# Peptides against a protein of PDB entry 6TME: the designs that were tried, part 158

Target 1, 324 residues: chain A of PDB entry 6TME
Amino acid sequence: NRLKRAYIALQAWKKAFYSDPFNTAANWVGPDVCSYKGVFCAPALDDPSVLVVAGIDLNHADIAGYLPPELGLLTDVALFHVNSNRFCGVIPKSLSKLTLMYEFDVSNNRFVGPFPTVALSWPSLKFLDIRYNDFEGKLPPEIFDKDLDAIFLNNNRFESTIPETIGKSTASVVTFAHNKFSGCIPKTIGQMKNLNEIVFIGNNLSGCLPNEIGSLNNVTVFDASSNGFVGSLPSTLSGLANVEQMDFSYNKFTGFVTDNICKLPKLSNFTFSYNFFNGEAQSCVPGSSQEKQFDDTSNCLQNRPNQKSAKECLPVVSRPVDCS
Target 2, 324 residues: chain A of PDB entry 6TME as posed
Amino acid sequence: NRLKRAYIALQAWKKAFYSDPFNTAANWVGPDVCSYKGVFCAPALDDPSVLVVAGIDLNHADIFGYLPPELGLLTDVALFHVNSNRFCGVIPKSLSKLTLMYEFDVSNNRFVGPFPTVALSWPSLKFLDIRYNDFEGKLPPEIFDKDLDAIFLNNNRFESTIPETIGKSTASVVTFAHNKFSGCIPKTIGQMKNLNEIVFIGNNLSGCLPNEIGSLNNVTVFDASSNGFVGSLPSTLSGLANVEQMDFSYNKFTGFVTDNICKLPKLSNFTFSYNFFNGEAQSCVPGSSQEKQFDDTSNCLQNRPNQKSAKECLPVVSRPVDCS

## One batch from the design tools (peptide; made by RFdiffusion4, then SolubleMPNN)

Design b2_p18_5_s1 (from b2_p18_5, 8 letters changed)
Fold by OpenDDE base, seed 1:
Structure b2_p18_5_s1 (fold): chain B 324 residues (1-324), chain A 18 residues (1-18)
Amino acid sequence: as target 1 above (324 residues)
Amino acid sequence: SRDEKIEKLVAELKQKAA
């Protein structure tokens, strides 16, 4: 009975293919769904004598099509990997029936619409990758209430502010890069107890960096480049004891880059180019260390090469933003 | 590149999750 439902689902999906360049579904014929290319069967968790479809892997199949609602019949699927295809449309709400979902990867497709809220219904979800799609609108705050190891949201059309619930996240890696997020980074960010890597690259974020970033003791990668951040770097960044890669380039930061930041013990690469910094400690100067790489290009620094003109600097530097 | 940084991070995470 369970395999019969899977057969119905998979045949409906085959019919939803517009193009299958590698003939991936060529052998999707007959009731033996466990022999289908990209379909993986395993003993059911509730009855080991019953064989069920436990996983789908169609990664890199370049399939054009959509996800039909009949996929909701794949109730035993725990792994759903369909990245690097040309699937379009929305994620079906019927996937809420896949209560065993553990890893969901639909990255590198052409999905549209709002955040797929069906992902929030899966109680055991640990991995969510929806990057490189055309998802749009607000990020639901509830995403950070999920016990996810990683949250990949980059290269979409998400907008509005980052939810304050981010501090509740147990994820080690979160990517916001290349969206349309706006507003400030929430102060609750400092509560992300398991965070190792966070990427904000290429959004419309603004305001001052929250002091609470300095509470991220386990962060190894912090990239806030290509945004609209203003003010000075928080002095509390000296608390980033494990940061290795830090990038604040292409913002509107001002003030002085301090020794306490540039002398961070694990810092390997610190890029603060294309801002309006008007001073830096000697420890921040490119070439000052053999162990650390710095880039101070295109700031308002005195006696440094490749800086902005006085004409460009003066209007910004003379009007510093107070972040206190 | 900025995109390369993201891809590298994602790859590392996928390996850890596997």
Scores: peptide ipSAE 0.027, ipTM 0.607, DockQ to the pose 0.042; fails the geometry check
Fold by OpenDDE base, seed 2:
Order: sequence, then C-alpha cells, then structure tokens
Structure b2_p18_5_s1 (fold): chain B 324 residues (1-324), chain A 18 residues (1-18)
Amino acid sequence: as target 1 above (324 residues)
Amino acid sequence: SRDEKIEKLVAELKQKAA
C-alpha cells in the first residue's frame, strides 16, 4: 500500500524533527496521511483509483531537523517544497526512488555536504532550488545536462570551476552568486539558448570575459559583479539585444567602455563601478540618458567624480591584460 | 543590495512557474 509507505516515511520524518515552532506536524497522527498539514495527495498516475502522496509543502515552517532515509518511501512525490526551514544534514540518497520528482526546493535551510547528486537521478526534474544552504565542493557537470527551467545555486559553498557543460543548459535562470567558484566563465556559455538571467555575483571568478557572452540574445540580466575579472569588456557584448540589467562592478576590468555597450537597446541599468576602466564613451556617462542608469564610480576615468587615485590606477592601467 | 537582486530574480521565476 502506497499510503502505508507514505505513513512510515512521514512518521519517520516527524521523528526527525527537533523543533516545530508552528506545530506544523501536530496533526501528523494516524494513517490518513492525506490529511497531514503540508501533505498533498492525488490520484496515482499509473492507477487513478489509488490515492498517493504527490506533494510536500512545508515552506516557511521553521522546522529544525533532518531528512531521514525513509523519505525514499514517498515514491509518488513530484513536488517537494521545504524551503525556509532549519533542516540540516545531507539530502538522502534514498530520494533516488522519487522518480516523479518535478520540483525540488530545499532552499534556505542548513543542508551540508556535496552537491546532492540524487537530484541528477530524477529524469523529470524541472526546478531545482538549493540556494541558501551550505552545500560544498564541485558542481557536477551533469547538472547542466538536465532539462531544468531554473537552477538556483546561490549562497552555498560550491568551489572549483563552472563546468563547461553550462552551454548545454536549457535553463532560463541560473544563479551562481555567493559561492566560491573560481576560474574563467566557460566559452560554452554562449550556447545557453534559453538563458534570460544569469548571476555570478560574489565568487572568485577570474580571467577575461568570454566573447561568447555576446551570443546570449535572450539574456535580460547579466550580473558578474564582485569577482576577479580582468581585461576589457568584450566588444561582442553589443550583441546583448535584450539585456536590461548589467553589472560588472567590483572587478578588475580595464580599458574603454564603448558606445556599443552603453547604447544597447534594452539596457536600463549598467553598473561598471569599482573597476579600473580608463575611459568611457559619452553614452556611458551617468546622467547622459533619461532611460538608462549608469554607475562609473571608482574607476580610473578622467574628469569624472569619485574615481580612484592615480596611485591606485597606474599599476593596473599601465599593465592591461590582453584578452585577445 | 546584491542579495536583493537575486531575490528579485527568484521571485520573478517563481511567479512564472506558478
């Protein structure tokens, strides 16, 4: 009996709660699991006459605890939303049995360990949110081979380079922000045909921006701020026909910010502050447009306010990185 | 803030998924 298995799983989970401040699991008593708060039942896909647990929603329950392996008995779950809790430990490998998993949101918890590779085992997964945890180590390249609509990885402890497989991703939104990613952005990034929003904020990324970024025709948000990027902005950025928000602040960029970038047709905000740019086109000057906002603060620009001193600029500007 | 940017993006996506 599927509901019996679900009962075992849910009771094991309740037992794994250390704190339930809102008494969310107070009614998790008895065999009628479909009446449990945050548990949603639906007819089974293979047998409509059988009721199964199809979804879990414990969002914002502030529950402290862990995910026990018995959760693997919830084999009919397609939606697993447990964000904004205090769950700790690792994601159980037993969740590989949840072959119908469609949306997996464990964001804003206290999960640790490596990337939950069990997520890669779910053939139908479309949404993955693991942000605001303590996941660590390398991002598995296979994550981008999945047909995910969104990939939220921000605010974790991921390290190493961004996999070159990123170009295979069909995701519209990808967040890498506030991790420990290093190395260059892969040139394959330009192959992300469905990408609308990508965020690299606050990593240890370095090197030159790949020219292939300019191939991201559908991107509306590109934020690479707070990294260690060097060199000039790629001239190919003029190809970002739909970019609205662009942020390159807090890097080590040099060179000239061109008209071709600042005149992008959909550009609303372009922040390139806290770099070492030594020139900008008139179209890039803050206040030059009513439709666009620019921030050129703390660069090496002449005749602009709030720039770096010559002492700070000279060592960097005199040694430009050639990205060609 | 940088965090606010991320939160906004997430919110927008969640709305699209709903």
Scores: peptide ipSAE 0.019, ipTM 0.587, DockQ to the pose 0.042
Fold by OpenDDE base, seed 5:
Structure b2_p18_5_s1 (fold): chain B 324 residues (1-324), chain A 18 residues (1-18)
Amino acid sequence: as target 1 above (324 residues)
Amino acid sequence: SRDEKIEKLVAELKQKAA
């Protein structure tokens, strides 16, 4: 019986709770699992006459504990939302049995270990949110082979390079922010045909921005701030016809910020502060437009306020990185 | 803050995806 298996799983999970400050699992008593707070039942896809546990929603429950292997018995779960808790440990490999997994949100917890590769085993997964945890190690290239709508990886401990397979992703939103990613942004990024928003904030990324970024015609948000990027901004950025928010602040960029970038038709906010730019077009000057906001603070610009000293600028500006 | 920016973005995206 599927509900009996669910009962075993949920009782094992309750036993794995160290703290339940809101008494969320207080009613997790008896065989009627469909009455459990945060447990949602639906007719099984293979047999509408059978009721199964189809969803878990324990968001914002502040529960401390871990995910026991018995959760693998919840084979009919398609929605697993447990964000904003204090769950620790690893994502159990037994969750591979949850072949109907559609949305997996374990964000804002205390999970550790490598990337939960069990997520790669779910054929129907569309939404993956593992942000605000302590996941570490390499990002599996295979994550971008999946037909995901959104990939949230920010605020973890992921390291190494961003996989070149990123170009295969069909995701509209991808966040890498606040990890330890290093190396260059792959040139294959321009192949992300459905990309709307991508965030690289606060990593150890370096090198030149690939020209292929300019192929992201549907991108509305591009944030590469707080990294180690060098060289000039690619001229191909003029191709970002739909970009609204663009941030290159806190890098080591040099060169001239062109009119073609600052006059992008949908551009609302463009921040390029805390770099080593030595020139900007008049259209890039803060206050030059009522519709656009610019920040050119702490660059090497002449006749602009709040710029770096000549002493700070000269060593960098005199040795521009050739990205050609 | 930068974190707030990410949080806002993620919240908006989750709302769209849900």
Scores: peptide ipSAE 0.020, ipTM 0.630, DockQ to the pose 0.040
Fold by OpenDDE base, seed 4:
Structure b2_p18_5_s1 (fold): chain B 324 residues (1-324), chain A 18 residues (1-18)
Amino acid sequence: as target 1 above (324 residues)
Amino acid sequence: SRDEKIEKLVAELKQKAA
C-alpha cells in the first residue's frame, strides 16, 4: 500500500525533527497521511483509483531536523517544498526513488555536502531550488543537461568553474550568485536559448566576458557584479535587445562604455560602477535619460564625480587587458 | 541589496512557474 509506505516515511521524518516551533507535525498521527499538515494527496498517475502522497509543502515551518532515508518511500511525490526550515545534513540518495519529482525546493536550510546528485536522477524535474544552503564543491556538468526551467544555486559554497554544458540549459533563470565559482564564463553561454535571467553576483569569476553573451536575445536580467572580470565590455552586448537590468559593477573592467550598450532599447538600469572604465558615451551618463538609470561611480572617467584617483587608475588603465 | 535582487527574481520565477 502506497499510503502505508508514506506513513512509514512521514513518521520517520517526524522522528527526525529536532524542533518544530509551529507544531507543524502535531497532527502527523495515525495512518491518514493525507490529513497531515503540509502533505497533499492526489490520485496516482498510474491508477486514478489509488490515492497517493503527491506533494509536500513545509515551507516556512522553521523545522530543525534532517531528511531520513525513509523519505525514499514517498515514491509518488512530484512536489517537494521544504524551504525556510533548519533541515541539516545531506539530501538522501534514497530520494532517487521519487521518479515523479517535478519541483524540488530545499532552499533556505542548512544542507551541506556536495551537490545533491540525486536531483540528476529525476527525469521529470523542472524546478530546482537549493539556494541558501551550504552545498559545496563542484557543480556537476550534468545539471545543465536537465530540462529545467529554473536553476537556483545562489548562496551556497559551490566552487570551481561554471560547466561548459551551461549552453545546453533550457532554463529561463539561473542563479550562481554568492558562491565561490571561479574561472571564465563559458563561451557556450550564448547557446542558452531560453535564458531570461542570469545572475553571477559575488563570485570569483574572472577573465574577459565572452562575446557570445550578445547572443542572449531573450535576456532581461544580466548581473555579473562583484567578480574579477577584466577587459572591455564586448561590443556584441549590443545584441541584448531585451535586457532591462544589467550590472557589471565591482569588477576590473576597462575601456569605453559605448552608446551601443547604453542605448539598448529595453535597458532600464545599467550599473557599471566600481570598475576602471576610462570613458563613456554621453548616453551612458547618469541623468542623460529619463527612462534609464545609470551608475558610473568609481571608475576612471574624466569630468565625472566620484571617480577613482589618477594614482589608482593609471596602473590599470595604462595596461588594458586584450580580450581579443 | 544584491540579495534582494535575487529574491525578487526568484519570486517572479515562482509566479511564472505556478
Scores: peptide ipSAE 0.023, ipTM 0.603, DockQ to the pose 0.042; fails the geometry check

Design b2_p18_5_s2 (from b2_p18_5, 8 letters changed)
Fold by OpenDDE base, seed 4:
Structure b2_p18_5_s2 (fold): chain B 324 residues (1-324), chain A 18 residues (1-18)
Amino acid sequence: as target 1 above (324 residues)
Amino acid sequence: SRDEKIKKLVEELKKKAS
C-alpha cells in the first residue's frame, strides 16, 4: 500500500524533527497522510484509482531536523519543496526511488556534503533548487546533461571549475553565485540555447571571458561581478541582443568599453565599476542615456570622477592581458 | 508523455498549495 509507505516515511520524518516552531507537523497523526499539513495527494499516474502522496510543501516552516532515509518510501512524490527550513545533514540516497521527481527545492536550509548526486538519478527533474546551503566539492558535469529548466546553486560552498558540459544545459536560469568556483567560464557557454539568466557573482572565476558569451541571444541577465576576470570585454558581446542587466563589476578587466556593448538594444543597466578599464565610449558614460544606467566607478578612466589613482592603474593598465 | 503527465500533476499540486 503506497499510502502506508508514505505514512511510514512521514512519521519517520516527524521523528527526525528537532524543532517545529509553527507546529507544522502537529496534525501528522494517524494513517490519513493526505490530511497532513504540507502533504498533497493526487491520483497515481499509473493507476488513477489509487491515491498517493504526490507533493510535499513545507516551505517557510522553519523546521529543524534532517531527512531520514525512510523518505525514499515516498515513491510517488513529484513535488518536493522544503525551502526556508533548518534541515541539516545530507540528502538521502534513498530518494533515488522518487523517480517522478519533477521539482526539488531544498533551498535555504543547512544541508552539507557533496552535491546531492541523487538528483541526477531523477529522469524527469525539471527544477533543482539547492541554493543557500552548505553543499561543497565539485559540481558533477552530469547536472547539465539533465533537461532542467532552472538550476539554482548559489550560496553554497561548491569548488573547482564549472563543467564544460554547461553548454548542454537547456536551463533558462542558472545561478553559480556566491560559491568558490574557479577557473575560466567554459567556451561551451555559448551553446546554452535557452539561457535567459546566468549569475556568476562572487566566485573565484578568472581568465578571459569567452567570446562565445556573445552567442547567448536570449540572455536577459548576465552577471559576472566579483570575480577575477581579466582582459578586455569580448567584442562579441554585441550579440547580446536581449540583455537587460549586465554586471562586470569588481573584476580585473582592462581595455576599452565600446559602443557596441553600451548600445545594446535592450540594455537597461550596465555596471562595469571596480575594474581597470582605461577608456569608454561616450555611450557608456553614466548619464549619457535616460533609458540606460551605467556605472563606471573606480576604473582607470580619464576625466571621470571616482576613478582609481594612477598609482593603482599604471601597473595593471600597462600590462594588458591578451585574450586572443 | 510521462513528462506531460508529471507537469500537469505538479501544476495541480501548486494550485492546491497556493
Scores: peptide ipSAE 0.037, ipTM 0.746, DockQ to the pose 0.929
Fold by OpenDDE base, seed 1:
Structure b2_p18_5_s2 (fold): chain B 324 residues (1-324), chain A 18 residues (1-18)
Amino acid sequence: as target 1 above (324 residues)
Amino acid sequence: SRDEKIKKLVEELKKKAS
């Protein structure tokens, strides 16, 4: 009975394919769905004697089509990986019936519409990858209430502010890159106790960096490049004991880049180019260390190469933003 | 393998449910 429902779902999906360049669904014939390419069966959790469809993996199949509502019949699916296809439309609400969903990867497709709120209905979800799509609108605050290990949102059309609930996230990796997020980074960011990597690249974020960033003791990658951040770098960044990659390039930062930042013990790359910094410690100078790479290009630094002109610097440097 | 990945996931889910 459960495999029969899966058969109905998979046949409906096959019918929803517009193009299957690799003929992935060629063997999607007959009731033996466990033999279907990209379909994986396992013993059911509630009855080990019953075989069910537990996973879908159609990664890199270049399939064009949409996700039909009949996919909601795949109630035993815990892994749904369909990245690097050409699926379009919206994520069906019927997927709310997939209560065992653990990893959901629809990245690198052509999905549109608002954030797929159906993902919030999955109680056991640990991995969410919706990057490289055309999802739009605001990010629901509830996403960070989920016990997720990773949240990949980059390369979409999300806008509005980053929710204050970000501090509740238990994720080790979060990507916001290449969206249209605006406003400040919430001060609650410092409460992300498991954070290792966070990427804000290429948004419309602004304001001062919150001091609470310095509380992210386990962060190894912090990239806030290509935004509209202003003010000085927080002195509390000296608390980033494990940061290896740090990028603040292409912003509107001012002030002095201090020793306590450039001498961070695990720092390997620190890029602060294309800002309006008017001073840097000797430890921040490119070439000052064999173990660390720095880029101070296109700032307002004295006696350094490749800096902005006085004409460009003076209006900004003379009016520093007070972040206190 | 992909099969092993699914099996591992199912086992993890069983542990969580127990």
Scores: peptide ipSAE 0.027, ipTM 0.703, DockQ to the pose 0.080
Fold by OpenDDE base, seed 5:
Structure b2_p18_5_s2 (fold): chain B 324 residues (1-324), chain A 18 residues (1-18)
Amino acid sequence: as target 1 above (324 residues)
Amino acid sequence: SRDEKIKKLVEELKKKAS
């Protein structure tokens, strides 16, 4: 009996709660699991005459606890939303049995350990949100082989390089922000045909921006701020026909910010502050447009306010990195 | 397809959970 298995799983989970400040699981008593708060039943996909637990939504419950292995008994779950809790530990490998998993949101918790590779076992997964946790280690390249609509990885402890397989991703939104990613952005990034938003904020990324970024014609948000990028902005950025928000602030960029970038047709905000740019086109000057906002603060620009001193600029500007 | 069925299921579940 599927509901009996669900009962075992849910009771094991209740037992794994350390704190339930809103008494969310107070009604988790008895065999009628479909009446449990945050538990949603539906007819089974393989047999519509059978009622099964198909979804869990415990968002914003502030529950402290862990995910016990018995959750693997919830084999009919397609939606698992438990964000904004205080769950700790690792994601159980037993969740591999949840072959219908479609949306998995464990964001804003206290999960630890490596990337939850069990997520890679779900053939139908479309939405993965693991942001605002303490996941660590390498990002498995296989994550981008999955047909995901969105990948939220931000605010974790991920390290190492961004996999070259990123170009295979069909996701519209990908966030890497506030991790410990290092190395260069892979050149394969330009192959992300469905990409709308990508965020690299606050990592340890370095090197030159790949020219292939300019191939991201559907991107509306590109944020690479607070990294260690060097060299000039690629001239191919003129290809970002749909970019609205672009941020390169807090890097080590040099060179000239061109008209071709600042005149991008849908550009609304372009921040390139806190770099070592030594020139900008008139179209890039803050206040030059009513439709666009620019920030050129703390660069090496002549005749502009709030720039770095010559002492700070000269050592960097005189030794431009060749990205060719 | 299987995926279409799952998508529909999830959409319905999201409505219930909202």
Scores: peptide ipSAE 0.647, ipTM 0.967, DockQ to the pose 0.960
Fold by OpenDDE base, seed 2:
Structure b2_p18_5_s2 (fold): chain B 324 residues (1-324), chain A 18 residues (1-18)
Amino acid sequence: as target 1 above (324 residues)
Amino acid sequence: SRDEKIKKLVEELKKKAS
């Protein structure tokens, strides 16, 4: 009996709660699991006459505890939303039995360990949110082979390089922000055909930006701020026909910011502050447009306010990085 | 398809959760 298995799983989970400040699981008593708060039943996909647990929603419950292996008995669950809790430990491998998983949100918790590779075993997964945890280690290249609509990885402890398989991703939104990623952005990034928003904020990324970024025709948000990027901005950035928000601040970029970038047709905000740019086109000057906002603060620009000193600029500007 | 059925199920669950 599927509901009996669900009962075993949910009771095991209740026992794994250390704190339930809102008494969310107070009514988790007895065999009628479909009446449990945060538990949602629906007709089974394989037999409409059978009622099964199809979803869990415990968002914002502030529950402290862990995920016990018995959760693997919830084999009919397609929606698992437990964000904004205080769950700790690792994601159980037993969740591989949840073959109907469609949306998995464990964001804003205290999960640790490596990337939860069990997520890669779910054939129908479309939404993965693991942000605001303490996941660490390398990002599995296989994550980008999944047909995901969104990939939220930000605010974790992931390290090493971004996999070259990123170009295979069909996701519209990908966040890498506030991790420990290093190395260059892969050239394959230009192959992300459905990408609308990508965020690299606050990593240890370095090297030159790949020219292939200019192939991201559908991107509306591109944020590479707070990294160690060097060299000039690629001229191919003129191809970003739909970019609205662009941020390259807090890097080590050099060279000239061109008209072709600042005149992008849908550009509303372009921040390139806290770099070593030694020139900008008139179209890039803050206040030059009523429709666009620019920030050129703390560069090596002449005749602009709030720039770096000659002493700070000269060592960097005189030794430009060749990105060819 | 199986995926379409799953998607529909998820949408129904979202309605119940809201």
Scores: peptide ipSAE 0.030, ipTM 0.701, DockQ to the pose 0.932

